# Ledger of designs, part 219: peptides against a protein of PDB entry 6MBK

Target 1, 240 residues: chain A of PDB entry 6MBK
Amino acid sequence: GFEMVNFKEEGFGLRATRDIKAEELFLWVPRKLLMTVESAKNSVLGPLYSQDRILQAMGNIALAFHLLCERASPNSFWQPYIQTLPSEYDTPLYFEEDEVRYLQSTQAIHDVFSQYKNTARQYAYFYKVIQTHPHANKLPLKDSFTYEDYRWAVSSVMTRQNQIPTEDGSRVTLALIPLWDMCNHTNGLITTGYNLEDDRCECVALQDFRAGEQIYIFYGTRSNAEFVIHSGFFFDNNSH

## One batch from the design tools (peptide; made by RFdiffusion4, then SolubleMPNN)

Design b2_p26_6_s1 (from b2_p26_6, 11 letters changed)
Fold by OpenDDE base, seed 3:
Structure b2_p26_6_s1 (fold): chain B 240 residues (1-240), chain A 26 residues (1-26)
Amino acid sequence: as target 1 above (240 residues)
Amino acid sequence: MELFPIERALPLDLEAEERLFDEILG
């Protein structure tokens, strides 16, 4: 009922291949297809995860390393998904000087510098960990861990991470949701949820979409600054 | 049937992230 398309202004998105009615369940993604903190723990990263307090405490970083490990693995189940991810982003970590200067007059500048600082510190820490920790030897990124790699992974997670319940519903965890996260943002209401009974993400149509139209979702209430800082775009019609 | 709402790319609390990092390694 949909296909991935490169749109002129918005980049990659989903296009309807048939008419979709409002509130129709048109897209679902089972847990087994998600990249989660749990799948990271169950991957080649697992042994290191079990011994590193930062990875344990910061699920977003765990996902970043999970992405890097899977990207470096030719036979990874998630290769098709990873190949659809942008090679670079419009988030602060990729800003040129003029883009930073544009934000200097706003409160967003604090977040820009925080993002730079945090990412740099994390990279420095994990560079040392990867070089010295015994369990890092099995990681496919052992001999190829650059700041550019880490910047990409962090940015991928930052722009795409979602909170979902654990399988038993007792806690909240982080997940990347393949295919679904290709949907671009529009104003509206949250129409995606996790169904614990069927153990899947479910997305219902925000509105009627005709065949050939781009399918949009509402990411959530965000300020324009938050969209710029965390999602890498400015939404002109933002209702916030 | 209950659905748990999913918000795409929920903004990180960068200050909290920094504090947590410092707490663990400090």
Scores: peptide ipSAE 0.530, ipTM 0.923, DockQ to the pose 0.887
Fold by OpenDDE base, seed 2:
Structure b2_p26_6_s1 (fold): chain B 240 residues (1-240), chain A 26 residues (1-26)
Amino acid sequence: as target 1 above (240 residues)
Amino acid sequence: MELFPIERALPLDLEAEERLFDEILG
């Protein structure tokens, strides 16, 4: 009922191949297809994860490293997904000097600097970890861990991370949701949820979509600053 | 069954991230 399409302004998105009615369940993604903190633990990153307090405490960083490891693995199950990710982002970590100056007059500048500082500190820490920790030797990124790599991974996670329940529903974890996360944003209501019984993400249509139309979802309530800082876009008609 | 709602691109709390980093390594 849908296909991946490269739209002129929005980049990659989903297009309806048939008429989809509002509230129709048109897209679902089983847990096994998700990149999660748990899948990171079960990957080549697992041994390092088990011994690094930062990876354990910060699921977004765990996902970033998971993404880097899988990107460096030609036979990774997630290669098709990774190939759909942007090579660069419009988030602050990629800002030019003029873009930073533009935000200096706003309170968003604090978050810009925080992103720079946090990412730099994390990179410095993990560069040392990767060079010295015994369990890092098996990582495919051992000899190819640059700031640009880390910036990309962090930005990928930042712009796409989701909270989902664990398998038993007892806790919340972080996940990247392939295919679904290609949907671009529009105003509306949350129409995606996790079905624990079927162990899958389920998305119902926010509105009627005709064949050939782009399928949009509502990401959540965000300020314009939050969209710029965390998602890399400005939404003119933001109702927040 | 009630679904667990999913928000795409959940914003990070950058200050909390910094504090947590400092607490572990500072």
Scores: peptide ipSAE 0.540, ipTM 0.926, DockQ to the pose 0.901
Fold by OpenDDE base, seed 4:
Structure b2_p26_6_s1 (fold): chain B 240 residues (1-240), chain A 26 residues (1-26)
Amino acid sequence: as target 1 above (240 residues)
Amino acid sequence: MELFPIERALPLDLEAEERLFDEILG
């Protein structure tokens, strides 16, 4: 009922191939297709994860490294998904000097600098870890871990991370949701949820979409500053 | 059936991230 399309103004998104009615379950993604902290733990990253306190404590970083490892793995199950990800982002880590200068007059500047600082510190730490830790030897990124790689991975996760329940529903974990995360944002209500019984993400249509129309979702309540800082876009019609 | 709502691109608490990093590594 939908297809991935590169829209001229908005980049990649989903387009309806048929009429979709409001509240229709048009998209679902089983857990096994998600990139999660758990899948990271069960991957080549697992041994390092089990011994690194930062990876254990910071699921977003675990996902970033998971993403990098899978990107560097030719036979990765997630290669098709990874290939859909932008090579660069409009998040602060990619800002030009003029963009940073513009934001100096805004409340967002603090978060910009925080992203720079945090990412740099994380990279420095993990560069050493990857070079020295025994369990890093099997990582496909062992000899190809640049700041640009890390910046990309962190930005990918930052712009796409979602909270979902663990399989047993006892905790919350982080996940990247392939295909679904291609939906661009519009105002509305949250129409995506995790179904533990069927162990899948489920997305129902926010509104009627006609064949040929782009399918939008509501990402959540965000300020424009949050969209700029964390999602890399400005939403003019933001009601928050 | 209970669905757990999913918010795409949940914003990071950058200050909390920094604090956590510092707490772990000193």
Scores: peptide ipSAE 0.539, ipTM 0.924, DockQ to the pose 0.902
Fold by OpenDDE base, seed 1:
Structure b2_p26_6_s1 (fold): chain B 240 residues (1-240), chain A 26 residues (1-26)
Amino acid sequence: as target 1 above (240 residues)
Amino acid sequence: MELFPIERALPLDLEAEERLFDEILG
């Protein structure tokens, strides 16, 4: 009922191939297809994860490393998904000098520099870990772990991370949701939820979409600054 | 049936992230 399309200005998104009615369940993604902290723990990253307190405490970083490991694996199950991800982002880590100067007079500049600082410190830490830790030897990152790699992975996770319940529903964990995360943002209400009974993400249509129309979702209530800093876009019609 | 709402691209608390990093390695 939908297809991936490269839209002007918005980039890749989903387009309806048939009429979709409001509140129709048109898209679902089972847990087994998600990239999660748990799938990271169960991957080649698992042994290192089990011994590194940063990976254990910071799920977003675990996802970033998981993404890098899978990208470097030609036979990864998630290769089709990874290939749909942007090669570069419009987030602060990719800002040019003029873009940083533009924000210097705004309160958002603090978050820009915080993002730079945090990412640089994380990279420096993990560069050393990858060079010295015994369990890093089996990682595809061992011989090639650059700041550009890490910047990309962090930005990918930052722009796409979601909170979902664990399998038993006892805790919340982080996940990347393939296919679904191709939907671009519009004003409205949250129409995506996790169904624990069927163990899947479910998305219902925010409104009627006719065949040929782009399918949008509401990401959540965000300020324009939050969209720029965390998602890498400006939403002109933002009601917040 | 219980559904847990999902917000795409949940913003990171950058200050909390920094503090947590410092607490673990400090």
Scores: peptide ipSAE 0.523, ipTM 0.920, DockQ to the pose 0.866

Design b2_p26_6_s2 (from b2_p26_6, 13 letters changed)
Fold by OpenDDE base, seed 3:
Structure b2_p26_6_s2 (fold): chain B 240 residues (1-240), chain A 26 residues (1-26)
Amino acid sequence: as target 1 above (240 residues)
Amino acid sequence: MELFPIEQSLPLDLEAEEELFEKILG
C-alpha cells in the first residue's frame, strides 16, 4: 500500500499507492527485521560487546557499531536498509562554521558542543579498542575505522533510534526500525506502537491518505531545539 | 491489545551520556 519515494523537499519518504484510511494498520515490522541491541549482541560484534563495558552500558553506541559492522558486510541482511540511509546528515556533527555560529545565540549551543565532545571522546576510545582488543580482529571494520565512519553511524542512530520492549516485555531496548523510519514527520499523535503478542512494530495511519500522497507520522513531542540537535531540521509548525 | 508507543528519534540526554561514559572509564 506504499512505496519509497525521493521527495524534493523532504528527501526520502513513503507514498501511498492506494487510499489509506485513518487508523488503518498499513505498516508493520516484525522484530526479526529490526536492528537492535540484541541483534548486535548476536552478530560478529557479540564477542567484543561481551568484553567492553561501554558497549554494554550504552545501547546507542552498540547500535552504531552494529550498523558499521553490517554496512561493512556485503552479505548483511540489512544491506537493503543501510543503502537507504543518508550518506550525510544535517545533525550538529556535520555543521559548518556558519551553522554553529547561528546556534551560538541559542540555548542549543551547549548541546552542540557536548555532542562534539562526546562523539570525539567515544571515537578516540573505540579507535584504541579496535586496535588492541583481540575480539576486534573479527570485525569487518578492523582496518577501516575512521571518524567519518563513526560520525555517520552515531548520526544514523541518533536520528532513528527507538525504544521498544524486549521480547518478553520485561525491559526496554533500543532499535532501528527499517522501512518505518522512512516516514517523515508531521504534527499529530503517536500512531506507532509495539505489539508484543505478534512481536512487531505497528503503524496506523494518522489521517486519511489518498493514493499518491506522502504518508506522514508524528515522531513525538519535541522542541525546535531538540529537532536541531537530534534530527538536524526545524519544524515550522512545531507547537513548541 | 496493548501497544507500547514508539517515538522516533528519541532525544539523548547528552549530559547523562557524558557522565556515564566518564563513570565507566573513571
Scores: peptide ipSAE 0.330, ipTM 0.846, DockQ to the pose 0.871; fails the geometry check
Fold by OpenDDE base, seed 5:
Structure b2_p26_6_s2 (fold): chain B 240 residues (1-240), chain A 26 residues (1-26)
Amino acid sequence: as target 1 above (240 residues)
Amino acid sequence: MELFPIEQSLPLDLEAEEELFEKILG
């Protein structure tokens, strides 16, 4: 029903291979295919996770490390997904000096500096952890953990993290949703949800899509500033 | 069938993140 395509200016996205009707369930992703805090706990990161209070308390960081560990693992189940991720982002952590100077005149500058500070502090902390903690010795990133690695992982999670229910539905956890997160943004309504009964993410079409058309979804209500800060792009047709 | 809505690219509360980080280390 769809295929991955590299679109001009938008990067990778999904293109319909057949006509898809509005509200049609065209895409679903079972939990087992997601990168979640739980999958992080069940991975090589698990032992360290169980002993590090920051990883336990900050699911986004747990996902970032999970992503790094899987990227460094040639046989990772998520290699095909990871290969679809950008190698660099247009988010503030990647801003050049001129871009930062431009933003100094905007209200976004505070968030930019906060991201820099937070990310740097987290990196410094985990650099020490990786160097000294016994359970870090088994991590594939043990011998190579740079700020650039961490920046990439944090940015990947920042731009792609989602909230989904736990398996028992008792809590909310964080997840990266492969394939689905390749859909680019358009104005509209949220058309993706988690089906706990079938234990999968489900996406219904926002509108009719003809064969050959790019499939868009609505990420959620965002200002242009939020798009820059959290997604690294402006949405020209953003109504907010 | 009940679906839990998924909003992509959750905005970070940078201040809350910093506070939590400091609280744990502190």
Scores: peptide ipSAE 0.340, ipTM 0.850, DockQ to the pose 0.848; fails the geometry check
Fold by OpenDDE base, seed 1:
Structure b2_p26_6_s2 (fold): chain B 240 residues (1-240), chain A 26 residues (1-26)
Amino acid sequence: as target 1 above (240 residues)
Amino acid sequence: MELFPIEQSLPLDLEAEEELFEKILG
């Protein structure tokens, strides 16, 4: 077993409540618990989704709006998950002037400004859509849709989005994976996969974890620059 | 049993995203 714990410096993570052996399947999350593009289509966002080409083409944006709609819904199934998400991020969209200046001499600066530009343009577009589109009237976003809201949602999705197969396995789609995405990063191998037969995400232990130890996973091979851009942190033990 | 590996925090191709956005609006 495991429990959610607020660790110093690392924030929320998972801690083992018993000894877990390497390669042991200790965590699984069924599709029905995931926030996906498909669940977005099936939500209050569905009618707007069906008529907006950007939402249809850009699954990450669909997830961002899905997240905002569910956050604004007190009876949302995903409220327990949403409440575990940070209210702010260390991603480029939250950088202060000093942090941007620090990166000016690095290769990451181009991506930082691109992210600012892209997000601002997307917000401007969707602000107009929310104000004018008939199917936006039923959205919780109708009365209040700020850049801060959008920045948060985009950052949440950017730091947590995953590719999983569709239910029929014919395509890939995007998903947020509750509980699993609480695991903090360490160096190693990918130990998470989607099991189509059981229709669930499965995570096996990267190594032995003793009771009381934090459970880490390997997000994937990343440069420090990529961690800054996509995850908002540096990893000192990054071997890439 | 078929397993599809999951890599958390899927990197974004920011240039491709911008181009796609502009293409749809154009």
Scores: peptide ipSAE 0.329, ipTM 0.843, DockQ to the pose 0.824
Fold by OpenDDE base, seed 2:
Structure b2_p26_6_s2 (fold): chain B 240 residues (1-240), chain A 26 residues (1-26)
Amino acid sequence: as target 1 above (240 residues)
Amino acid sequence: MELFPIEQSLPLDLEAEEELFEKILG
């Protein structure tokens, strides 16, 4: 009932191929298609993950490295998904000097600087790890791990990470949800949930969509500042 | 059937992230 389309100014999104009614289950994504902390542990990153406390404690970083490893792997299952990701982002890590200066008068500036600092520190740490740790030798990024690579991966995860239950439902883990995360944002209510019985993400339509219309979802309640920091855009009709 | 809501682009607590990072390295 939908197709991937490259929309002007919005980039990739989903377009309805038929009329979709509000509350209709139109999209589902099984766990096996997700990029998760668990899939990271089960990948070439697994041995390093098992020995690095930061990767273990910080699932978002684990996902970032998982994304980098899969990007560097020509035969990765997630290549089609990775190819849909932006090559650059409008998030703070990509801000030019003038953009940072503009934000100096806003409440967001502290978070911008924190994000810069955190990312730089993480990169410095993992650069050393990748150069020295025995289990890093098998990583496809061993000889090519730049700040630009890390910045991209962190930004990809930051803008797309989701909390989902573990397979047994006992804990919460982090996931990138291919296909679903191509839906662009609109105001409304959260219409996506995880179905543990079928072990899949399920998305119901926020509203009626006619054939040919772009399908939008509501990402969640955010302030404009949070959108800038975490998504790199302002939402004009944001009530927060 | 209970669905666990999924919120896209989950905000990060940057301060907590940094504190955790420092705690692990320290």
Scores: peptide ipSAE 0.332, ipTM 0.845, DockQ to the pose 0.877; fails the geometry check

Design b2_p26_6_s3 (from b2_p26_6, 13 letters changed)
Fold by OpenDDE base, seed 1:
Structure b2_p26_6_s3 (fold): chain B 240 residues (1-240), chain A 26 residues (1-26)
Amino acid sequence: as target 1 above (240 residues)
Amino acid sequence: MPLFPIEQSLPFDWEKMEELFDKILG
């Protein structure tokens, strides 16, 4: 019902191959296909995770490291997904000096500086951990862990992370949702949910899409400023 | 069964992250 397409202005997205009606379940992604904190624990990162309090306390950072480890693994199950991710982002961590200066007159500047400071401190910490911790020896990034790597991973997670329930539904965890997160944003209502019974993400169409049209979803209520800070883009038709 | 809603691109809480970082490492 859909195909991956590289759109000129928006990058990768999904295009309908047939007519899709509003509220039609057109896309689902089982838990086993997701990159989650749990999959991080079960990966080569697991031993380090079990002994590092920062990774344990911050699921988003755990996802970032999980993403880096899988990217560095040629046989990773998630290679097809990872290859669809941008090589760089328009997030504040990638801003040039002129872009930062532009934001100096806005309230967003404080968030930008916070991102810089925290990301730098985290990188410095984990650089030392990777160099010294015994359980880091098996990590594919052991001898190649740069700030650019970390910046990319953090930006990837920052722009794509989602909350989903744990398998038992008692808690929430963080996940990257392959295929689904290729849908670009439009204004509307949230049409994606997690079905615990079937243990999968389910996305229904926000509106009618004709064959050949790009499929859009509503990411959530965001201001344009929030999109810039957290997603790295403006949406012209955003009513918030 | 009701679906747990999924909101794309959950923002980072940088303040909380910094606080946790400082708390853990001193």
Scores: peptide ipSAE 0.488, ipTM 0.888, DockQ to the pose 0.904
Fold by OpenDDE base, seed 2:
Structure b2_p26_6_s3 (fold): chain B 240 residues (1-240), chain A 26 residues (1-26)
Amino acid sequence: as target 1 above (240 residues)
Amino acid sequence: MPLFPIEQSLPFDWEKMEELFDKILG
């Protein structure tokens, strides 16, 4: 087993409660527990989704709004998951002026400004949509939709979104994977996959973990720049 | 049955997002 623990410097992560062997399937998450574009469509957001071309075209934005709607819903199934999410991020949308100034000397600045520009434009658009669209009246965020809310949701998705197959395996969709995404990163190989037969995400241990050790996974190959841009941190052991 | 690999924290394609946004809204 494993448990959620707040680690120093790394924040929340998973700690082994028993010895876990390499390649052992220690964590799985059924589709029904995932926050996906499909679950967004099937939620209170569904009616608006069906009418808004932006939401339809950009699954990540759909997930962001789905996350906001569920956060604003006290009885949401995903409340326990949402409560584990950071209230703020170290991603570019949260950068202080000094951090932006530092990045002006790097190639990352273009991406940072792109994030600012796009996020601002999206917020402005959706603010209007929420104020005027009939189907938005049913949204729990109708009377409380701030830039800070949107920034948080976008940042949550950009740091945690995953590509998984649709239920029938014919296409790919985007998903937030509760519990699993609490694993912090280490260098190695991808050990998580989606099992269509059992319709679940499956994670096998990258290495042996002893009871009491933090369980790490490999997110994928990322440059430090990419980590800064979409994860908000540098990783020393990141090969790039 | 083969697993479909999952790479965590799939990056946003901001350029594509902007293009789509502009295309849809003009």
Scores: peptide ipSAE 0.481, ipTM 0.884, DockQ to the pose 0.900
Fold by OpenDDE base, seed 5:
Structure b2_p26_6_s3 (fold): chain B 240 residues (1-240), chain A 26 residues (1-26)
Amino acid sequence: as target 1 above (240 residues)
Amino acid sequence: MPLFPIEQSLPFDWEKMEELFDKILG
């Protein structure tokens, strides 16, 4: 039992509606609810995907476009999820000049510049693709594809993408995991896994949570610098 | 039952992305 709540300073998170014990399976998300490279291929983006080498080569970009297409689709199955996503992020692509200047003295600046450069180049490429490619005509974003859109989608995927096994377990693919990715981060152990037998993501509680408490998960080993660059936040209790 | 661990928010490999981009379009 949990509910989505907008927490001060942390944004949206999950709150326990009952006492949850450590190691209790409290959350599971079936594959059919995930936004994956496969779901992108099976969506309105599919025809373009099948002919665009960039989308095929970079699953994260495929997810970004998938996210944009679904956002632009009023009847999208993922609308409830998409509506929970931030409208903007604290990632480098959203940095103000002063923030960038601050990072100029750090090694992180190279990653920041890389993000800017690559994102801009990708946008320029896909802008042209969307304008000229026949299979782009059916995309809901055909007449509305701005850098802000692309920046948002890239940032959404960058901060939320996960590796999960393919349905047959033979390889890994990328996925956004609705509801689960609303959990905010704490130190600990990874308590989420993919159950291939049941074809779902499963999350067990990292610790006991009382009714009314925010449910936290451990995203993985990240430095604060990595959080800023890739996740857009600092974690005060981060030991790295 | 074995689970495949899920690490949230995997970072982009921007260098690899750039290389792929250049390889495909360059």
Scores: peptide ipSAE 0.484, ipTM 0.887, DockQ to the pose 0.919
Fold by OpenDDE base, seed 3:
Structure b2_p26_6_s3 (fold): chain B 240 residues (1-240), chain A 26 residues (1-26)
Amino acid sequence: as target 1 above (240 residues)
Amino acid sequence: MPLFPIEQSLPFDWEKMEELFDKILG
């Protein structure tokens, strides 16, 4: 029903290979294909996760490290997905000096500096952890963990993380959704949800798409301020 | 209506992250 295509102006996206009708379920992604906090716990990162309070407290950071570990693993199941991710982002962490100077006259500058400060502090902390913690020795990134790596991973999660229910539906967790997150944005209504009975993400078509047309989805209405400030952090209360 | 609607690109709460970081590491 669709194929991945590299569009010159928009980058990677999905193109319809047949006519798709509005409200038609054209795309679904089973839980087993998602990168989640749970998959991070079950990966090579698991032993370190179980002993690091920062990873436990911040699911988004756990996803960032999971992404880095899988990227550094040639045989990772998620290699095809990771290779589709941008090498650079338009997030504040990638702003040039002139862009930051422009924002100095705005209220957004505080948030920008906060991102820089927090990301730098996190990197410094985890650099030390990776160098000294016994469970870090088996990580594929042990000998190669740069600020650029961390910045990329954080930005990848920042721009792509989603909230989904746990398998039993009792809690909410964070996930990257391969294939689905390749859809580019258009104005409209949210047409993606999680089906617990089938344990999968489901996306229905926002409108009719003809064969050969790019498939767009609506990401949601976000203010520039919300995009910078508000990320869904789930406190895993199990750190006690 | 889809069950459990999914919005792409949930933003980071940097203030909360900083508070947690400071709380955990002192």
Scores: peptide ipSAE 0.488, ipTM 0.886, DockQ to the pose 0.630; fails the geometry check

